Peptides against a protein of PDB entry 8OXM. Designs and how they scored, part 44

Target 1, 371 residues: chain A of PDB entry 8OXM
Amino acid sequence: FKAEFRLAGGVNLPKIIDCVGSDGKERRQLVKGRDDLRQDAVMQQVFQMCNTLLQRNTETRKRKLTICTYKVVPLSQRSGVLEWCTGTVPIGEFLVNNEDGAHKRYRPNDFSAFQCQKKMMEVQKKSFEEKYEVFMDVCQNFQPVFRYFCMEKFLDPAIWFEKRLAYTRSVATSSIVGYILGLGDRHVQNILINEQSAELVHIDLGVAFEQGKILPTPETVPFRLTRDIVDGMGITGVEGVFRRCCEKTMEVMRNSQETLLTIVEVLLYDPLFDWTMNPLKALYLQQRPEDETELHPTLNADDQECKRNLSDIDQSFNKVAERVLMRLQEKLKGVEEGTVLSVGGQVNLLIQQAIDPKNLSRLFPGWKAWV

## One batch from the design tools (peptide; made by RFdiffusion4, then SolubleMPNN)

Design b1_p10_8_s3 (from b1_p10_8, 8 letters changed)
Fold by OpenDDE base, seed 2:
Structure b1_p10_8_s3 (fold): chain B 371 residues (1-371), chain A 10 residues (1-10)
Amino acid sequence: as target 1 above (371 residues)
Amino acid sequence: SSLLEELLSS
């Protein structure tokens, strides 16, 4: 390791360190303190398995449908080393975080990201109707700009077109696999974009198996398909390439039902894999300060070994695990809201749910559903 | 180990 480190920013102040490998190559590593990387490591293994399934199918292989993965080495329950995703940027950083964010640069007369957040926080405890009205006002005065990412990074028209397709395919693959796995907390800081490939890298995989639905403010969308995410696809939006890539990904997932169920079953019963939502985690996820700059002292959740009191907690855990497996089996059969759907019907329903402004307006303001 | 432990403890 080099003696110097850099801060990556964010609440947990992850440290970027340079490591010289046994091969003499320098590699950047992200060291997270006070964060359980075991969930990320397990979910990366599941994504690698999904990639293997997608590579075995001729149609998904021809489309290069993959989820971007990174190496995670958990060191303890509260520490680990991540492979630093060199040449990636959070979509939130590009869009809204900096004074030079794409919204401010391309839409200087729109509401600021802060104004949008403030308006949505003011209605956080209000009715769904009031949330919807304010969300529609915010959306009208905060127009999407993510199309400019590929236009800024790729000046050659042929490269630009190829990268926009790579982006669209990456969104489709990660959306469908993320839905199958019940991946939550898909805020704009948890989704990175590769500045060379235009592919997405999903980070912070701690909300899985629909545990986002049991948050104090439940997650109401199957994946992030907000206006900026759609704008990055270009003029066709969710139609054409995105829809077809979703359908082909869903087809592979549904045809791999037995493999997916077996792996998820092993993971749900792994005593080292804490996928369950706890009240402290729920508070941490939805009491995030408005300002990304405020160093909230990480509550030392004391290692109260929640010694799972053997009988009643095991029965409650087993019932939750069984419910997760049943819901996963339903998704893989195309059962939505008690109805069996075709792959096209299921993908269509999921797209409609993800873009519905009524669902988006109900999300926690920190999810930034207007971006 | 020591630098990693220092980085994780700080």
Scores: peptide ipSAE 0.005, ipTM 0.439, DockQ to the pose 0.038
Fold by OpenDDE base, seed 1:
Structure b1_p10_8_s3 (fold): chain B 371 residues (1-371), chain A 10 residues (1-10)
Amino acid sequence: as target 1 above (371 residues)
Amino acid sequence: SSLLEELLSS
């Protein structure tokens, strides 16, 4: 290990360290000392299984559909080492960095990222109509710029076009796999983009199996498909390559129903895998400036010995697990809102839900649905 | 090990 470390930011202050392997190669690692990495490790294994399914199918293999994975080594329930995604940047850092973000560079007369966040926080406790109106005002005065990522990184037109296609395929694959696993909306700092491949890497997988729907501000989108995410696809947006890659990914997932159900069932009933949402985790994920005064750092998650009878906890857990499995089975059958849809119909519904300004306006303002 | 343990304990 080198004696120097860098801070990655965030509440838990994860540390980026450079390690020299026994092979003499330098490798960057992210060290988390206060986060449970077991869920990240499990989700990476599920992504590897999904990638195996996608590689077996001729249509998804031809399209090079894959979800990017990284190595996770849990060391304890609260600590572990991540492979640092070298040559990646958070999309939020590229887009809305305070110093030199792409919105500031390309749209200097638009609202600042801070002004957008402030406007949306002011209406957080307001009606859905007021949230929608303010979200539309924010969107009008904060125009998408993510098209410039590929234009900055790839100066050759043929390379630029290829990388834009790689990005679009990566978004499609991660969106559909993420929907099946119930990852939902992803904070812009938890989506990395590879500066060489234009592929996405999803990190911090602490919300899975639609547990985002039970947050204090419930999730309202099946995956992140915000205006900047769409702008990165270029002039066709969600039409053409993105839609076709979503459909082909969904086709493979639906045709692999038995395998996916069996895997998820084993994971949901693993006593070592805590995927359930707890109140402290919910507060952490949707922390408000007003809530900082009540979060004494001494809330050890261990001291809620809720002596609920082991039987009542187990029955409540089993009911939630059964509901998750039932909903997963519905998704893999194409059952949406009680109706059986074709692959194309299901993918269309999910895209429409993900891009709907009414759904986006209802998200937690901290997740920046206008980016 | 020691630096990693220090980084995890801090």
Scores: peptide ipSAE 0.000, ipTM 0.429, DockQ to the pose 0.038
Fold by OpenDDE base, seed 3:
Structure b1_p10_8_s3 (fold): chain B 371 residues (1-371), chain A 10 residues (1-10)
Amino acid sequence: as target 1 above (371 residues)
Amino acid sequence: SSLLEELLSS
């Protein structure tokens, strides 16, 4: 280890350390404190399995459809080491950094990221109709700029085109696999982009198996397909390459139903894998910036063991696990809202749900659905 | 181990 460390941005202030391997290669590592990396480690193993399935299929292998993975070594319930994704940046840092963000640089007359956040926070407790109207006003005055990521990083037109295709394939693969696994909390800081490959790296995998739907503000989209995510695909948007890559990914997932169900069943019943949403986690994920001032650390973790009888906890857990497995089986059969869909029909429904401004306007303002 | 423990404790 080098004696120097850097802080990565974010609430938990993770430490970036440089390590020299026995091979003489420098490797950057991220040390997270106060975070349970076990869920990330398990979800990375599931992504590696999905990548194995995608590599076995000729059509997905030819398209190089993969989810970017990172190494996770959990050390405790509150600490671990991550392989730092060297040369990645949060999409939120590129898009909406206060001083040098792409929205400020390319659209200086649009609303600021702060103005957009404020407008959506003001209507957070309002009707769905009022949220939709304000979201449409925000979207009109905050136009997409993510096309400029590839244009800034890749000056050669042939390289630029290949990297835009790599980005589009990465969004498609991660969106479909993320939907199958019920990944939530896909805010702009939990999605990194690789500055060399243009591929996405999904981090903080703590909301899985549709547990985002039981948050105080439920998640209403299957994956992040916001206006900037679409703008990064270029002129074709969600049509052509993105749609075809989603369909081919979904085809492989549906054809691998038995394998995916068996893996998820083992994980859901693993006593070391706490995937369930708890009230403290829900509060942390949807905490307001205004509430940071009043949370004195005097939440003594007094073990208010809510002594729910161990039997009632186990029965409630088993019923939730069974419901998750049933919903996973439905997704892998193409059952949506009680109807069996073709791969193309299912992918089309998911795209429409993800881009619907009515669904996007209902999300928690911290998710930044206008970005 | 010691540097990692120091980084986790700080």
Scores: peptide ipSAE 0.000, ipTM 0.442, DockQ to the pose 0.036
Fold by OpenDDE base, seed 4:
Structure b1_p10_8_s3 (fold): chain B 371 residues (1-371), chain A 10 residues (1-10)
Amino acid sequence: as target 1 above (371 residues)
Amino acid sequence: SSLLEELLSS
């Protein structure tokens, strides 16, 4: 390892280190402390299995439909090493960085990212109607700019077109796989874009199996398909390439029902894989900036007292696991709201749910649904 | 190991 490290930013202050491999090659790694990388590691394995299914199908293979994966090496329950996604940037950093964000550069007369966040935080405890009105005002005064990512990075028109297509395919694949696995909405800092491939990398996979629905502010979208995410696809938006790639991905997932159910069943009952939402994790994911002051997690929670009621915990856990499996089976059958849909009907419903301003206005303001 | 442990403990 080199003696120097860089901070990647964020609450957990992950450290970027350079290491020399046995092959003499330098590799950048991200060292995360105070973070359970086991869930990330398991979800990367599930993504690799989904990629294997997508590569077996001729239609998804021809379209190069893949979910991007990274190497995770958990070192402890609270530490690990990630293969650093070199040449990636968080979508949130590109779009809404305080100094040089694309919104400020291309739309200097729009609301600042801070003004948008403030307006949405002020209505966080208000009615759905009031949230919707303020969200529409924010959206009117904060216009999407993510089209400029590919335009800045890919100056050659033929390369630009291929990269915009790669981006659109990556969003489609990750959206449908993410829906099947119940990843829900994703914080803008937890979606990286590769500056060379224009493909997305989803990081921090701490919410899976629709556990985002039991957050204090429940998720209301099947995946992140916000205005900037759509703007990156170009003038066709969610139509054409995106929709067709979603349909072809969903077709492969539905045709792989038995395999996916078996895999998820094994994972849900793995005693080493804690996928359940806990109150501390829920608070961390939806922490308000004003609440940062007092809750130093004195995680001096003595391990001792939680031993007693193992039997009632086990029955409650099994009922949650069974509900997750039943909901996964419904998704893979195309059962939405008690109705069996075609692949096209199911994909259409999911797209409409994901882009609905009423659903987006109800999301946790910290996840910036206007971006 | 030691540098990684120092990096994880800090």
Scores: peptide ipSAE 0.005, ipTM 0.436, DockQ to the pose 0.039

Design b1_p10_8_s4 (from b1_p10_8, 7 letters changed)
Fold by OpenDDE base, seed 5:
Structure b1_p10_8_s4 (fold): chain B 371 residues (1-371), chain A 10 residues (1-10)
Amino acid sequence: as target 1 above (371 residues)
Amino acid sequence: SSILQEMLAS
């Protein structure tokens, strides 16, 4: 290990450390000190399984449909080592960095990322109608620029086209698998893009099995398919390659129902895998930047009264686990809102839900649905 | 878990 470390951005100030392997190669590692990395480790194993299923199918294999995975080594309930995704950048850093973000560079007359966030925070406690109106105003004055990622990184037209295709396939695969697993908290810092492959790397996998729906501001979209995400696909947007890759991914997931259910069942009942949303985690994920200063939780240990009987906790847990399994089975059967859909019908519904400005306007402002 | 590894290997 090198004696020097760098701070990564974010509330927990994770440490980037450099280590030299026995092979003489330098590898960067991210050390998190306050996050439960067991959730990330488990979800990476599920992604590896999904990748195995996608590689077995000829149509998904030919399209190179895969979810990018990274190594997670949990050290404790609150600490671990992540493989640092070398050659990746958070999409939020590329798009909305304060100094040199792509929105500022390509759309200097649009609203700043700060102005957009402020406008959406001002309406956070208002009606859905007022949120929608302000979201539409923000969107009109904050036009997508993510097309420029591939244009900046890939100057050769043939390479540019191939990388835009790789990006579109990566978005499709991760969106459908993320939906099946109920992956939440897909804000712009939790999605990295590989600067060489144009593939997405999803990080911070602690909101799974639709637990994002029980946040104080519930998640209203199945995956991130915001205007910048779509703009990165180029002129075709959500049509053509993206839709076909979603359909082929969904087909493999639905045809693998028994395997997926068995794996998720084992995980839901693993006493070492705390996938349930707790109130402190919910508050942390939707904390306002202004509230960071004062809440040192003096966990005064003395409040004896929350001896909720262990039996009531177990019964509540089992009922949540059963509901998660039932909902997973419905998704894998194509049951949406009590109706059985074809693969194409289900994928179409999910795309429409993900791009609907009414759904996007209802998200927590920290999710940055206008990006 | 070992079960996940077995299911990945099968």
Scores: peptide ipSAE 0.007, ipTM 0.527, DockQ to the pose 0.020
Fold by OpenDDE base, seed 3:
Structure b1_p10_8_s4 (fold): chain B 371 residues (1-371), chain A 10 residues (1-10)
Amino acid sequence: as target 1 above (371 residues)
Amino acid sequence: SSILQEMLAS
């Protein structure tokens, strides 16, 4: 290990350490403190399995459909080492950095990222109608710019075209697999983009199995398909390559139903894998920046053993696990709202749900649905 | 120790 470390950005200030392998190669690692990396480690194993299924199918293999994975080594309930995704940037850092973000550079007369967030925070406790109206005003005055990512990074037109296709395929694969697994909390800091491959890396995998729907502000979209995510695909948007890659990914997932159910069942009943949403986690995920000032660390987590009878906790857990498995089985059968859909019908419904401004306007303002 | 050595050896 090198004697020096760097801080990564973000609330938990993870330490970037450089190490030299036995092969003489420098490798960057991220040491995360005060966070449970066990959920990320388990979800990376599920993604590796999904990648194995996608590589076995000729149509998904030809399209190079994969989810980007990273190595996670949990050291404790509050610490671990992860492989740092060298040459990645959060999509939020590229798009909405206050000094040099792409929105400010390409759209200097639009609303600032701060103005957009403020407007949506002001209506957070208002009706769905008021949220929708303000969201539409924000969207009108904050136009997409993510097309410029590939244009800035890839000057050769042939390379630019291939990287835009790699991006579109990465969004499609991660969106469908993320939907099947019920992956939530897909805010702009939890999605990295690789500056060399244009592929997405999903991080912070702690909201899974649709647990985002039980947050104080429930998640209303199956995956992130916001206006900037679509703009990065170029002129075809969600049509053509994206739709076809979603359909081919969904075909492989549906045809692998037994394997996916068996693995998720083992994970849901693993006593070391705490996937359930708890009130403290929900508060942490949806805390307001204004509330950070008054939380003196003097919440002694006195183990108020909520002595909920161990039997009532176990029965409640088992009922939640059974509901997750039933909903996973429905998704893999193409059952949406009690109706059996074809792969094309199911993918179309999911795309429509993800781009619907009524669904997007209802999300927590910290999710930044206008980006 | 061993897992960190395997990660450093890969």
Scores: peptide ipSAE 0.000, ipTM 0.426, DockQ to the pose 0.023
Fold by OpenDDE base, seed 2:
Structure b1_p10_8_s4 (fold): chain B 371 residues (1-371), chain A 10 residues (1-10)
Amino acid sequence: as target 1 above (371 residues)
Amino acid sequence: SSILQEMLAS
């Protein structure tokens, strides 16, 4: 390891270190302290399995449908090493950075990211009607700009078109795989974009199996398909390439039901894989200071060994695990709201749910549903 | 390595 390190941005100030491998190659590593990387490591293995399924199918292989993965080495319950995704940027940093964000550059007369945040915070405890009205006002005065990402990075028109397609395919694949796995906490800092491939890299995979629905402010969308995410697809939006890639991904997932259920069952009953939402984790996710700059003292969660009273907690855990497996089986059968849907019908419902301003307005303000 | 332990402890 080099003696020097850099701080990455964010509340936990992860340390970027350069290491020299036994092969003499320098590799950048992200060292996270006070974070349980076991969840990320397990979810990366599930994504690798999904990629294997997608690569076996001729139609998804021809479309190069893949979810981007990174290497995770958990070192302890509160520490690990991530492969640094060199040449990636958080979508939030590109779009809503205070100094040089794309919204400020391309839409200088729109509301600032801070003004949008403040307006949505002011209504956080209000009715769904008041949240919807303020969300619509924010959306009217904060127009999408993510189309400019590919235009800035790819000056050649043929490359630009190819990269916009790569982006659209990556959004489709990650959206459907993420929905099947019940992946939550998809705020704009947990989604990176590769500056060379235009593919998405999903990070911080700690909210899975629809555990986002049991947060104090429940998640109301199946995946992130906000206005900027759609704007990055270009003029066709969610139609054409995105929809077809979602349908082909969903088809492979549904046709792989037995494999996916078996894998998820093993993971749900793995005593080392804490996928359940706890009150402290819920508090941490939805009381995060919205200002990326404030070093909040990490609450030393004292290891109160909550001596899980073995019998009642095991029965509660087993009932939650069974419910997760049942819901996963429903998704893989195309059962939505008690109705069996075709692949096209299911994908259409999920797209409509993800873009619905009523669902988006109900999200936690820190999710930044207007971006 | 000692550096990794120091970096994780800090």
Scores: peptide ipSAE 0.000, ipTM 0.424, DockQ to the pose 0.037
Fold by OpenDDE base, seed 4:
Structure b1_p10_8_s4 (fold): chain B 371 residues (1-371), chain A 10 residues (1-10)
Amino acid sequence: as target 1 above (371 residues)
Amino acid sequence: SSILQEMLAS
């Protein structure tokens, strides 16, 4: 370990530590405190298994369809070491950084990211119709710019084309795997893009198995496929490469039904893996800036010996786990809204749901569905 | 979660 560390910012002040391996190579590590990395570690293992399935299939292997993974070493229930994703940037930082974000650079006459957020927060408690109208106004005055990421990073046209393909394949793979695992929408800061590969790295996997649907503002999309995510694919958008990569990924997932069900069943009943949504986690994920004032977490949550009968908690948990498994089985059979769909039909439905401005307008404004 | 979002937004 080097004697120097950098603080990554944020409330938990994680430490970036440079480590020299026994091989003499320097590796950056992120040391997180006060965060349960067990869910991230488990989800990385599931992603590795999905990658193994994708590598066994000739069509997905030929397309290099993979979900990017990082190493997670949980040290305790509230601490761990992450492989630092060196040479990655959050898509949110690139797009909507306050000073030098791509929206400000390329669209200086559009609404600011702050103006967009303010407008959507003002309608957060309003009707779906009013949310939709304001979302459409925001979208009209905040045009996508993520195409410029690959143009800035890859000046050679042949490299640029290959990297845009790598990006599109990464979005497709992560979208379908994310749908199967019920990751839902992903906040723009929880999606990293690799500046060398143009592949996405999904971080902070604290919402899985459709637990985003039970948030105070429920998720309405199967995965993040916002306008900037689509703009990064270039002129083809969701058509051609993206759609075909989604279909080939879905085909592998559906053909691996028994394996995926067995894996998820083991995980859902693992007493060390808390995947359930709790009220504190829900509040934290959808916290309003105005609500920051009074919730000093009086960590006196130790003394509520609510002797809720262990039996009633266990029976409630088992019913939630069974429902998750049933829904996973439906997805893997192509059952959507009680109808059995083909792979192409299912992928088409998911794409349409993910890009629908009515669904996007209903998302929590903190997740910036207009980006 | 917002922790990694805050960590990357800072």
Scores: peptide ipSAE 0.006, ipTM 0.429, DockQ to the pose 0.179

